# Peptides against a protein of PDB entry 4BOS, part 42

Target 1, 163 residues: chain A of PDB entry 4BOS
Amino acid sequence: PVLTRTVVPADNSCLFTSVYYVVEGGVLNPACAPEMRRLIAQIVASDPDFYSEAILGKTNQEYCDWIKRDDTWGGAIEISILSKFYQCEICVVDTQTVRIDRFGEDAGYTKRVLLIYDGIHYDPLQRNFPDPDTPPLTIFSSNDDIVLVQALELADEARRRRQ
Target 2, 163 residues: chain A of PDB entry 4BOS as posed
Amino acid sequence: PVLTRTVVPADNSALFTSVYYVVEGGVLNPACAPEMRRLIAQIVASDPDFYSEAILGKTNQEYCDWIKRDDTWGGAIEISILSKFYQCEICVVDTQTVRIDRFGEDAGYTKRVLLIYDGIHYDPLQRNFPDPDTPPLTIFSSNDDIVLVQALELADEARRRRQ

## One batch from the design tools (peptide; aimed at target 1 D11 D70 W73 I120)

Design b1_p26_8_s4 (made by RFdiffusion4, then SolubleMPNN; from b1_p26_8 with A9R V10I D13L M18A Q25L)
Fold by OpenDDE base, seed 2:
Structure b1_p26_8_s4 (fold): chain B 163 residues (1-163), chain A 26 residues (1-26)
Amino acid sequence: as target 1 above (163 residues)
Amino acid sequence: AAAAARAARIAALLAERAAALAAALA
């Protein structure tokens, strides 16, 4: 088995497209972003006490309006929200630092998904199997630390190629 | 089907919010 990336469009919605890809089992749908943005806005709006200006960097209402724009980038706040919504750990391997940022690591989730990040762009990761009839895996056990090692190796190679 | 599952998850999050508020008031 080999861990590989699927390049998604660099259209300001790469985080949402990448998360959708991995949590839906390998479905590439760049048109998913508007729904994902609205979902996040709905969650944030539903809990203004938790999603405060201190957390968001702007008022709750300003954030909701901002995230629903088609040209704004997602980041750590959105990943945290999506981790909770999909009840899975989201692991982001950074090619600049060759480190993994783990979101939801202390929540007790049994599932994990992986993204690769180069400082401006997110792509999803999947495990390809030798048997061509076996579809790629995008949802892993939270106990599968081998996939984390493979992600680090992939990130290190990407760094060397400036990818 | 996927849309229905997502709707159920957001409903669960809203229920969690309600439960947290109830606990704070008790």
Scores: peptide ipSAE 0.046, ipTM 0.593, DockQ to the pose 0.019
OpenDDE base, seeds 1, 3, 4, 5: peptide ipSAE 0.026, 0.029, 0.025, 0.028; ipTM 0.598, 0.568, 0.567, 0.589

## One batch from the design tools (peptide; aimed at target 1 A10 D11 D70 W73)

Design b1_p27_1 (made by RFdiffusion4)
Pose (drawn by RFdiffusion4):
Structure b1_p27_1 (pose): chain A 163 residues (1-163), chain P 27 residues (1-27)
Amino acid sequence: as target 2 above (163 residues)
Amino acid sequence: AEEEERQLNKELARLNEELRQLRDELA
């Protein structure tokens, strides 16, 4: 089986669309983004002690309004929140310098999902099977460290191809 | 200001997508 990128629209909401794709087991639905952003705002507004002005670069309310827009990009804050909400590890494979940032690293989730990130875009990763009957798989066991190795190599390859 | 930023962000996203498509075709 081969680790594979599926290209989602680069419409400013790719982070949400990619996360949704992998946590739902391979469903591409761009319309999920507004709801996922509202979910983020709901969580950010619920903990102003943690989501402080220093962390957000603006007021808690300003951040909530900002993330609810259809043109703002999700990032680490959003990913950390979505990892907990979905109760899975979200591994971002960064093809800029070829590394993996593992959200939910120490929460003991049983599940793991992967996104590939080039500094501008987010796309979901999935495992494809050469058997006609076996659909791609987007959710992996937390014990499954080999998929992380395959993702690091895909990051190397993706970096070479992009250059 | 917010509408202008939104228009610039949408335009930037479109240009980045076109650039990625071209890079994928050339790879």

Design b1_p27_1_s1 (made by RFdiffusion4, then SolubleMPNN; from b1_p27_1, 19 letters changed)
Fold by OpenDDE base, seed 5:
Parts: structure tokens; C-alpha cells; sequence
Structure b1_p27_1_s1 (fold): chain B 163 residues (1-163), chain A 27 residues (1-27)
């Protein structure tokens, strides 16, 4: 089995497209972003006392309006929320540092998904199998540390290509 | 139930934000 990268469009919604791809088992839908953004906004709006201006850098309502725009970028808070919503670890391998940032690692989830990040773009990762009749895997066991090693290898190769 | 879904969403959001805050503090 080989871990591979699926390149999604380099638009302002690559994070949402990538997350949707892996949590839905390998479905590429560049049009999924509006619904994903609304989901984030709904969750943030559900707790205005916690998601204060101090946390968001703007009012709760302003954040919700902002994240629903088609030209704003998701980040750590959005990944964290999506991790909890889909009940899985989201592991982001960074090609600039060759490091994996794990979201939801202490939540006790049995599943993990993987993204690759270069500082300005997210792509989903999948495991391909030699048997053509076996579909690619995007949802892994949280005990599968081999996939993390393979992700680091991909990141290292990507870093080398930039040097 | 809508009420249960809302409750779960709020709890998930709070835990998610707490995790992010912990990561930021460690940076």
C-alpha cells in the first residue's frame, strides 16, 4: 500500500474540500465549501459566551459572516471543530517543517484522516492498494502509525522539490 | 432531536476551541 496525494483546486476553500474528501471516503466535491462553512458558522454561533470577541478577534456574528464568505481561509479552529464534528483525528502534515499537527489526538477517536499542507494550500491523502479492485482508503485506524510515517515521507519529498 | 443536536454541537465546539488554545499556548 502507498500513501498518495490528491490535488484539489487551489481556491480559497481547499481546506474544506480536502476535509470533505477524506471524511467522505474519497469523494472530490469542490462545491462542498458553502455547506462546510455554514456548518462551522452554526457551531460557533451555538456558543456565543465561549466564542467571544477575545477568542475570535471579532464578534461572534462577525466571525460567522466572515467564515461564510467564499474568499476566506479556514485554519486551526475550523479543523478542530470539524475533527469533533466528524469524530476523528485530523492529521495535517506540513511540507515546510516536515511535521504532523494532530487535531483530536486526545479525544479517544478510533479513526484518523490525513491532509498535506504547504503553508498556502491543503490537499487530502489516501492509501492506494496494488489490487485495482480495492478502493483507496482515506479513513485510518488511530493506531496506524505507519500511515504517519508515510505522510512524513511525502512531506520530505515535497520539501526537497522546493529546494 | 434538534435540542440534542444543538447540545452536541456546543459541547464539540467548546472542546475544539480548548484544544486549539492548548496548541497555541504550546507554540
Amino acid sequence: as target 1 above (163 residues)
Amino acid sequence: AEAEQARRAREAARRAAAERAALEAAA
Scores: peptide ipSAE 0.042, ipTM 0.635, DockQ to the pose 0.025
OpenDDE base, seeds 1, 2, 3, 4: peptide ipSAE 0.051, 0.049, 0.027, 0.022; ipTM 0.643, 0.650, 0.612, 0.571; seeds 1, 2, 3 fail the geometry check

Design b1_p27_2 (made by RFdiffusion4)
Pose (drawn by RFdiffusion4):
Structure b1_p27_2 (pose): chain A 163 residues (1-163), chain P 27 residues (1-27)
Amino acid sequence: as target 2 above (163 residues)
Amino acid sequence: AAPITPEQAAEQAAERAARDARFFAAL
């Protein structure tokens, strides 16, 4: 089986669309983005002690309004929040310098999902099977460390191809 | 939503990197 990127629209919501794709087991639905952003705002507004002005670069309310727009990009804050909400590890494979940032690293989730990130775009990763009957898999066991190795190699290859 | 333009990619990528750095510094 081969680790594969599926290209989602680069419409400013790719982070949310990519996360949704992998946690829902392979469903591409761009319309999920407004609701996922509202979910983020709901969680950010619920903990102003943690989501401080220093962390957000603006007021808690300003950040909530900002993230609810259809043109702002999700990032680490959003990913950390979505990892907990969905109760899975979200592994972002960064093809800029070829590394993996593992959200939910120490929460003991049983599940793991992968996104590939080039500094501008997010796309989901999935495992494809050469068997006609076996659909791609987007959710992996936390014990499954080999998929992380394959993702690192895909990151190397993706970096080479992009250059 | 609309497709990402080159100008937008240059601006928002920097803003996202700064925001992410602040978030990780708080951990």

Design b1_p27_2_s1 (made by RFdiffusion4, then SolubleMPNN; from b1_p27_2, 16 letters changed)
Fold by OpenDDE base, seed 4:
Structure b1_p27_2_s1 (fold): chain B 163 residues (1-163), chain A 27 residues (1-27)
Amino acid sequence: as target 1 above (163 residues)
Amino acid sequence: PRPITEEEAREKSKEREELNKRFYESL
């Protein structure tokens, strides 16, 4: 079994596409973004005390309108929200820093999914199996630390190639 | 969507990183 990267379209919604891919077990659906953006906006709007101008850099309402645009880039806020929504830990390995940010790590989720991030683009990670009839695994145990090591290895290799 | 320019990518990246920073600092 090898951890591999699936390249999704760079259409400004790669984060949403990537999250959808991993939480749905490897389904590539770029059309998922609008609904996910609406979900984010709804959740942000529901808690203006937490999602304040100090965090958002704009008013809560302005952020909601902003994230619903087709061309705006989601980030940590969106990942955090989606982690809670899908009830899974979302681990993002950064190829620039070779670090993993774990969202939802304290929530007690039993599931873990992984994304790879290069500062611009998000892609999903999956475990492939030798048997072509066995679908790739995108949802891991939250206790599977081997997959995190493999993700770091992928990121490190990517960084070396860029240097 | 249309492909974005390198300049647009840098701007969006910077905006996201600033947002990320503020978010992380709030935790």
Scores: peptide ipSAE 0.644, ipTM 0.924, DockQ to the pose 0.720
OpenDDE base, seeds 1, 2, 3, 5: peptide ipSAE 0.638, 0.636, 0.636, 0.638; ipTM 0.922, 0.922, 0.922, 0.923

Design b1_p27_2_s2 (made by RFdiffusion4, then SolubleMPNN; from b1_p27_2, 14 letters changed)
Fold by OpenDDE base, seed 4:
Structure b1_p27_2_s2 (fold): chain B 163 residues (1-163), chain A 27 residues (1-27)
Amino acid sequence: as target 1 above (163 residues)
Amino acid sequence: PRPITEEEAAKKSKELAELNARFYASL
């Protein structure tokens, strides 16, 4: 089994597309972003005490309006929210730092999904199998640390290619 | 959406980094 990257469109909504891809078992749906953005806005709006100006850099309402735009980039806030929503750990490997940020690691989720990030783009990661009749795996056990090692290897190689 | 310029990408990346930093600091 090999961990591979599926390149999704760089249409400003790659984070949402990538998350949707992995949590839905490998379904590429670039049209998923608007609804996911609305979901984020709804959750942000529901807790203005936590999602304060100190975090958002703008008012809660302004952030909600901002994230619903089709050209704004989601980040850690969105990943954190989506982790809770989908009840899975979302692991993001950064090719710039060769580090993995784990969202939901303390929530006790049994499932883990992986994204790769280069500072301007998110892509989903999947495990491909030698058997062509076996579909790629995007949802892993939260205890599967081998996949994290493989993700780091991918990130390290990506960084080396940019040197 | 249209492809973004390198300048736009850099700006968005910086803004995202700042947003992420504020969020991480709150955890």
Scores: peptide ipSAE 0.568, ipTM 0.900, DockQ to the pose 0.735
OpenDDE base, seeds 1, 2, 3, 5: peptide ipSAE 0.556, 0.023, 0.437, 0.462; ipTM 0.897, 0.594, 0.862, 0.875

Design b1_p27_2_s3 (made by RFdiffusion4, then SolubleMPNN; from b1_p27_2, 11 letters changed)
Fold by OpenDDE base, seed 4:
Structure b1_p27_2_s3 (fold): chain B 163 residues (1-163), chain A 27 residues (1-27)
Amino acid sequence: as target 1 above (163 residues)
Amino acid sequence: PRPITPEEAARKSAEVAELDARFYASL
């Protein structure tokens, strides 16, 4: 089994496409972004006390309108919300720093998914199997630390290739 | 996608901590 990267379009919605890919078991659907953006906006709007200007960097309403644009960047807020929504840990391996940012790690989820991030673009990660009849795995056990090691290896390789 | 400034990174780090704390508190 090998952890591999599936390159998704760099259309400003790569985060959403990548998350959708991994949580849906390997379904590539770039058209998922508008609905996911709206989902974020709905959740943000539902709790203005928590999603304050201090968190959002703008008013709650402004943020909701902003995230629903098709050209705006999803970040930690979106990943955290999606982690909770899909009830899984979302692990983002950063190729610039060769570190993994874990979202939802304190929530007690039994599942984790992985993304790779280069500072600008997000892609989903999947485990491929030698058996051609076995589909790639995108949802892992939250106890599967091997996949985290493999993700770090991918990130380190990417970093070295940039040198 | 866009570059993340140091200021944005700092803010996002704080956001992560805050959100994770909320998730933990919900257990």
Scores: peptide ipSAE 0.034, ipTM 0.686, DockQ to the pose 0.100
OpenDDE base, seeds 1, 2, 3, 5: peptide ipSAE 0.032, 0.029, 0.034, 0.030; ipTM 0.679, 0.652, 0.676, 0.663; seeds 2, 3, 5 fail the geometry check

Design b1_p27_2_s4 (made by RFdiffusion4, then SolubleMPNN; from b1_p27_2, 13 letters changed)
Fold by OpenDDE base, seed 4:
Structure b1_p27_2_s4 (fold): chain B 163 residues (1-163), chain A 27 residues (1-27)
Amino acid sequence: as target 1 above (163 residues)
Amino acid sequence: PRPVTEAEAAEKSKERAELDARFYASL
């Protein structure tokens, strides 16, 4: 089994597409973004005390409107929200730093999914199996540390390619 | 939406980084 990257469109919604891909078991659907953006906005709007101007740099309402635009980027806020929504760890390996940010790591989730990020683009990660009849795996055990090692290896290789 | 250009990506990356930094600081 090999951990591989599936390149999704760089259409400003790559985070949402990537998350959808991994949490839905490997379904590529770039059209998922609008609904996911609305979901984010709804959750942000529901807790203006937590999602305050101190965090958002703008009013809660302004952020909700902003994230619903089709050209704005999701980030840590969105990943955190989606982790809670889908009840899984979302692990993001950064090719710039070769580090993994784990969202939801303290929530006790039994499942984790993985994304790879290069500073401007998110892609989903999946495990491919030698058996062609076995579909790729995108949802891993939260105890599967091997997949994290493999993700770091992918990121490290990506970084070296840029040197 | 249309693909992101390098110049646009740089601006969006910076904007998102600042936003995320505030979020991380709140954790």
Scores: peptide ipSAE 0.518, ipTM 0.890, DockQ to the pose 0.902
OpenDDE base, seeds 1, 2, 3, 5: peptide ipSAE 0.508, 0.512, 0.509, 0.513; ipTM 0.889, 0.888, 0.887, 0.888

Design b1_p27_3 (made by RFdiffusion4)
Pose (drawn by RFdiffusion4):
Structure b1_p27_3 (pose): chain A 163 residues (1-163), chain P 27 residues (1-27)
Amino acid sequence: as target 2 above (163 residues)
Amino acid sequence: TAEEQEWIRSLPLEEQRELETEKREAS
């Protein structure tokens, strides 16, 4: 089986669309983004002690309004929140310098999902099977460390191809 | 922004990605 990128629209919401794709087991639905952003705002507004002005670079309310727009880009804050909400590890494979940032690293989730990130775009990763009957898999066991190795290699390859 | 988003979604995926790169570089 081969680790594979599926290209989602680069419409400013790729982070949410990619996360949704992988946690729902391979469903591409761009319309999920507004709802996912509202979910983020709901969680950010619920903990102003943690989501402080220093962390957000603006007021809690300003951040909530900002993230609810259709043209702002999700990042580490959003990913950390979505990892907890979905109760899975979200592994972002960064093809800029070829590394993996593992959200939910120490929460003991049983599940793991992968996104590939080039500094500008987010796309989901999935495992494809050469058997006609076996659909791609987007959710992996937390014990499954080999998929992380394959993702690091895909990151190397993706970096070479992009250059 | 919604109009711009729908316009971008009507384009080929590669063109969308180039436009997103240009937007990031301009930011």

Design b1_p27_3_s1 (made by RFdiffusion4, then SolubleMPNN; from b1_p27_3, 18 letters changed)
Fold by OpenDDE base, seed 5:
Structure b1_p27_3_s1 (fold): chain B 163 residues (1-163), chain A 27 residues (1-27)
Amino acid sequence: as target 1 above (163 residues)
Amino acid sequence: SSARRAALLALPLEEQRRLLEAEAAAA
């Protein structure tokens, strides 16, 4: 089995496309972003005590309006929210630093998914199997640290290739 | 709240620590 990168469109919604891909078991749906943005806005709006201006960098309402725009980029806040919503650890490997940011690592989730990030663009990661009849795996056990090592190796290779 | 705890736990550990420290300092 090999950990591979699936390149999603380099649009303003690559994070949402990538997350959707991995949490849905490898379904590429570039049209998922509007609904995911709405979902995030709904979650943020539902808890203004936690999602305060201090957390969001803007008022709760301003953030909700902002994230629903089709030209705004998702980041750590959105990943955190999606981790909570999908009840899984989201691991982001950074090709610039060769480090992994683990979102939801203390939540006790049994599942983890992986993204690769180059400082601008997000892509999903999947495990491909030699048998073509075996579908790729995108949802891993939170105990599977081998996949994290493989992700770091992939990121290191990307860095060496100036990717 | 449970929602706040869940949201906090969804953040990277370092971010959780930063936010908790900030809240403690502001309290």
Scores: peptide ipSAE 0.025, ipTM 0.539, DockQ to the pose 0.022
OpenDDE base, seeds 1, 2, 3, 4: peptide ipSAE 0.016, 0.024, 0.020, 0.019; ipTM 0.487, 0.501, 0.552, 0.445

Design b1_p27_3_s2 (made by RFdiffusion4, then SolubleMPNN; from b1_p27_3, 14 letters changed)
Fold by OpenDDE base, seed 1:
Structure b1_p27_3_s2 (fold): chain B 163 residues (1-163), chain A 27 residues (1-27)
Amino acid sequence: as target 1 above (163 residues)
Amino acid sequence: SRERREALLGLPLEEQRELAEREAAAS
């Protein structure tokens, strides 16, 4: 089996589209972003003690207004929140550094999903099998270290093709 | 197919991992 990327639109909401894709088992829905932005804002607003200005870089209210805009980019904070919400580890392989950043790795989740990141844009990853009767997977066991190795290989190849 | 995808996703995640390992060894 090989790990492949599905290219999502290069809009300001690529993170949300990518996360939705992998947690839904491979469903591309670029229209999911507004609702996911509102979801994140709702979660942040519900816990101002944890989501403090020190964490957000702005006041809780300012962040909530900011993230709901259609032209603001999601990042590590949003990934962490989505990891908690979907109760899964989110692994992001970076093509610039060929390293994996893991979110939710200490939470005890049984499943993980993977994204590929080039420093600006996020895309979802999926595993394709040689057997045509075995459909692609986007959700993996949190004990599946093979998929992490494959992600690193994919990132390395992507880096070489780009540069 | 959608049906096959749903069936596979219904398997325990550990079994999905084992399937991946077996197919990786076979290819």
Scores: peptide ipSAE 0.021, ipTM 0.519, DockQ to the pose 0.020
OpenDDE base, seeds 2, 3, 4, 5: peptide ipSAE 0.018, 0.021, 0.010, 0.019; ipTM 0.481, 0.469, 0.356, 0.397; seed 4 fails the geometry check

Design b1_p27_3_s3 (made by RFdiffusion4, then SolubleMPNN; from b1_p27_3, 14 letters changed; failed a check: too like the target's own chain)
Amino acid sequence: TRERIEALLSLPLEEQREILAEEARRR

Design b1_p27_3_s4 (made by RFdiffusion4, then SolubleMPNN; from b1_p27_3, 15 letters changed)
Fold by OpenDDE base, seed 5:
Structure b1_p27_3_s4 (fold): chain B 163 residues (1-163), chain A 27 residues (1-27)
Amino acid sequence: as target 1 above (163 residues)
Amino acid sequence: SAARREALLGLPLEEQRALLAEEAAAR
């Protein structure tokens, strides 16, 4: 069992593509971004008291219009929203700092998924097995700390290759 | 708190890391 990176297109929607990949069990669909953006906008619009200007950095309506644009990049706010929607912890390993940012860690979710981030681009992570008949795993137990260590190892290797 | 965490997540990722690092150092 080895943790590996699946490279998704380097477009404005790599975060959404990556999240969709891991939460759907390894389905690569670069065309998922428009629907994912609408989903986020719908969630934000549904609770303006919670998703306030203080959290969004702009008015609720302005954010909804902004996130639905094809050329806007997703970030921590969107990851947090998607974590809540899919009821899973989303762990992002950063290759620049060799750190893992955990979203939804205090929600009590039993599942976690992993992304790798280089400061510009997001990619999904998956566990491959030696047996070709065993499909890759993208959804892990929230108690599986080994996968986090493996993610850090991948990030560290990536950083060394850039140096 | 959940409210504090959400507010933190509203910041750029690099700023979140900086704040978390400061909190870790203070503990």
Scores: peptide ipSAE 0.026, ipTM 0.508, DockQ to the pose 0.028
OpenDDE base, seeds 1, 2, 3, 4: peptide ipSAE 0.015, 0.021, 0.029, 0.019; ipTM 0.485, 0.478, 0.519, 0.478; seeds 2, 3 fail the geometry check

Design b1_p27_4 (made by RFdiffusion4)
Pose (drawn by RFdiffusion4):
Structure b1_p27_4 (pose): chain A 163 residues (1-163), chain P 27 residues (1-27)
Amino acid sequence: as target 2 above (163 residues)
Amino acid sequence: SAELRAYLAAEQAEREARQATVTLDPP
């Protein structure tokens, strides 16, 4: 089986669309983005002690309004939140310098999902099978460390191809 | 933790700076 990127639209919401794709087991639905952003705003507004002005670079309310727009990019804050909400590890494979940032690293989730990130775009990763009957898998066991190795190599290859 | 707060603040700032220089297709 081969680790594979599926290209989602680069419409400013790729982070949410990519996370949705992998946590739902391989469903591409760009219309999920407004709802996922509202979910983020709901959680950010619920903990102003943690989501402080220093962390957000603006007021809690300003951040909520900002993230609810259709043109703002999701990032680490959003990813941390979505990892807890979905109760899975979200591994972002960064092809800029070829590393993995593992959200939910120490929460003991049983599940793991992967996104590939080039500094501008987010796309989901999935495992494809050469058997006609076996659909791609997007959710992996937390014990499954080999998929992380394959993702690091895909990151190397993706970096080379992009250059 | 302080480290987590510093990390999230740095990532937020870097994201906003980067978004200002890039144009993407609208939904």

Design b1_p27_4_s1 (made by RFdiffusion4, then SolubleMPNN; from b1_p27_4, 16 letters changed)
Fold by OpenDDE base, seed 5:
Structure b1_p27_4_s1 (fold): chain B 163 residues (1-163), chain A 27 residues (1-27)
Amino acid sequence: as target 1 above (163 residues)
Amino acid sequence: SEEEKERLARENERLRKIQATVTFPAP
């Protein structure tokens, strides 16, 4: 078994596509972004006290309108929200810094999914198996720290190739 | 918590590349 990335389209919605891919068990659906953006906006709008201008960088209403645009990029706010919505830990391995940022790590979720980020683009990570008839695994145990090590190795290799 | 909000804000600065929006004035 080897941890690999699936390159999704760089269409400004790569974060949403990547999250959808891993939480749905490896379903690539680039058309998922509009609905996910609306979901984010709905959750942001539902709690203006938490999602204040201090966090959003703009008013709650302005952010809701902004994130629903088809050309705006998601970030940690969206990852945090989606972690809570899907009830899973979302781990982002950054190839620029070779670090893993974990979202939902204190929530007690039993499942974790992994994304890889290069500073501009998000892609989903999956575990491939030697048997071609065995589908890739995208949902891991939240206790499986081996997959995190593998993700760091993948990111470190990517960084070395760019140096 | 406020600490959670601050952490989220910092992480968002790192995990969201600032986009340049090209806008054109209306004719």
Scores: peptide ipSAE 0.419, ipTM 0.767, DockQ to the pose 0.182
OpenDDE base, seeds 1, 2, 3, 4: peptide ipSAE 0.402, 0.410, 0.411, 0.405; ipTM 0.756, 0.768, 0.758, 0.772

Design b1_p27_4_s2 (made by RFdiffusion4, then SolubleMPNN; from b1_p27_4, 12 letters changed)
Fold by OpenDDE base, seed 4:
Structure b1_p27_4_s2 (fold): chain B 163 residues (1-163), chain A 27 residues (1-27)
Amino acid sequence: as target 1 above (163 residues)
Amino acid sequence: SAAEKEALAAAEAALRARQATVTFAPP
């Protein structure tokens, strides 16, 4: 088994596409973003005390309108919300820093999914198997630390390629 | 919680902040 990335379109919604891909078991659906953006806006709007201007960098209403645009980029706010929504740990391996940022790590989730981030683009990660008839795995056990090691290896290799 | 907010703010600074430095033509 080898951990690999699936390159999704760089259409400003790569984060949403990548999250959808991994949480749905490897379904590539670039059309998923509008509804996911609306979901984010709904959750942000529902808790203005937590999602304050200090957190959002703009008013709650402005953020909701902003994130629903098809040309705005998601970030940690979206990842944290989606982690809670899908009830899974979302791990983002950063190829620039060779580190993993975990979302939902202390929530007690049994599932873990992985994204790779290069500073401007998100892609999903999957485990491929030697048997071509065995579909790739995108949802891992939250206790599977091997997949995290493999993710770091991918990030390290990507960093070396840029040097 | 306050700790959650601080952690989220730090993650935002690490992730979205880098994206914000990139300029591109709108689709």
Scores: peptide ipSAE 0.507, ipTM 0.822, DockQ to the pose 0.411
OpenDDE base, seeds 1, 2, 3, 5: peptide ipSAE 0.464, 0.453, 0.050, 0.445; ipTM 0.812, 0.795, 0.660, 0.804

Design b1_p27_4_s3 (made by RFdiffusion4, then SolubleMPNN; from b1_p27_4, 15 letters changed)
Fold by OpenDDE base, seed 4:
Structure b1_p27_4_s3 (fold): chain B 163 residues (1-163), chain A 27 residues (1-27)
Amino acid sequence: as target 1 above (163 residues)
Amino acid sequence: SKELKEFLAKANKELEEIAAKVTFAPP
């Protein structure tokens, strides 16, 4: 088994496409972004007391309008919300720092998914199997630390290629 | 909406902590 990167379109919605890919078991659907954005907006709008300007950097309403644009980026807030919504740990390996940031690590989720991030683009990660009849795996056990090591290896290789 | 609010209330502590230290947005 090898951890591999599936390149998704760089259309400003790569985060949402990548998350959708991994949580849906490997379904590449760039058209998912509008609904994903709306999902985030609806969640944020549902709790303006928590999702304040201090958290969002803008008013709740402004954020909701902003995130629903087709050219705006999601970040840690969006990843955190999606982690909670899908009830899984979302691990983001950063090729610039060769570090993994884990969202939902303290929530007790049994599932983990992985993204790779280079500072301007997100891609999903999947485990491919030698058996051609076995589909790639995108949802891992939250105890599967091997996949984290493999993700770090991918990030390190990417960093080295940039030098 | 009530169910969602309850869900978020329970999960918001972690969200706040993560958001405070991580961005993952291009400069």
Scores: peptide ipSAE 0.030, ipTM 0.619, DockQ to the pose 0.063
OpenDDE base, seeds 1, 2, 3, 5: peptide ipSAE 0.026, 0.029, 0.028, 0.030; ipTM 0.579, 0.592, 0.567, 0.608

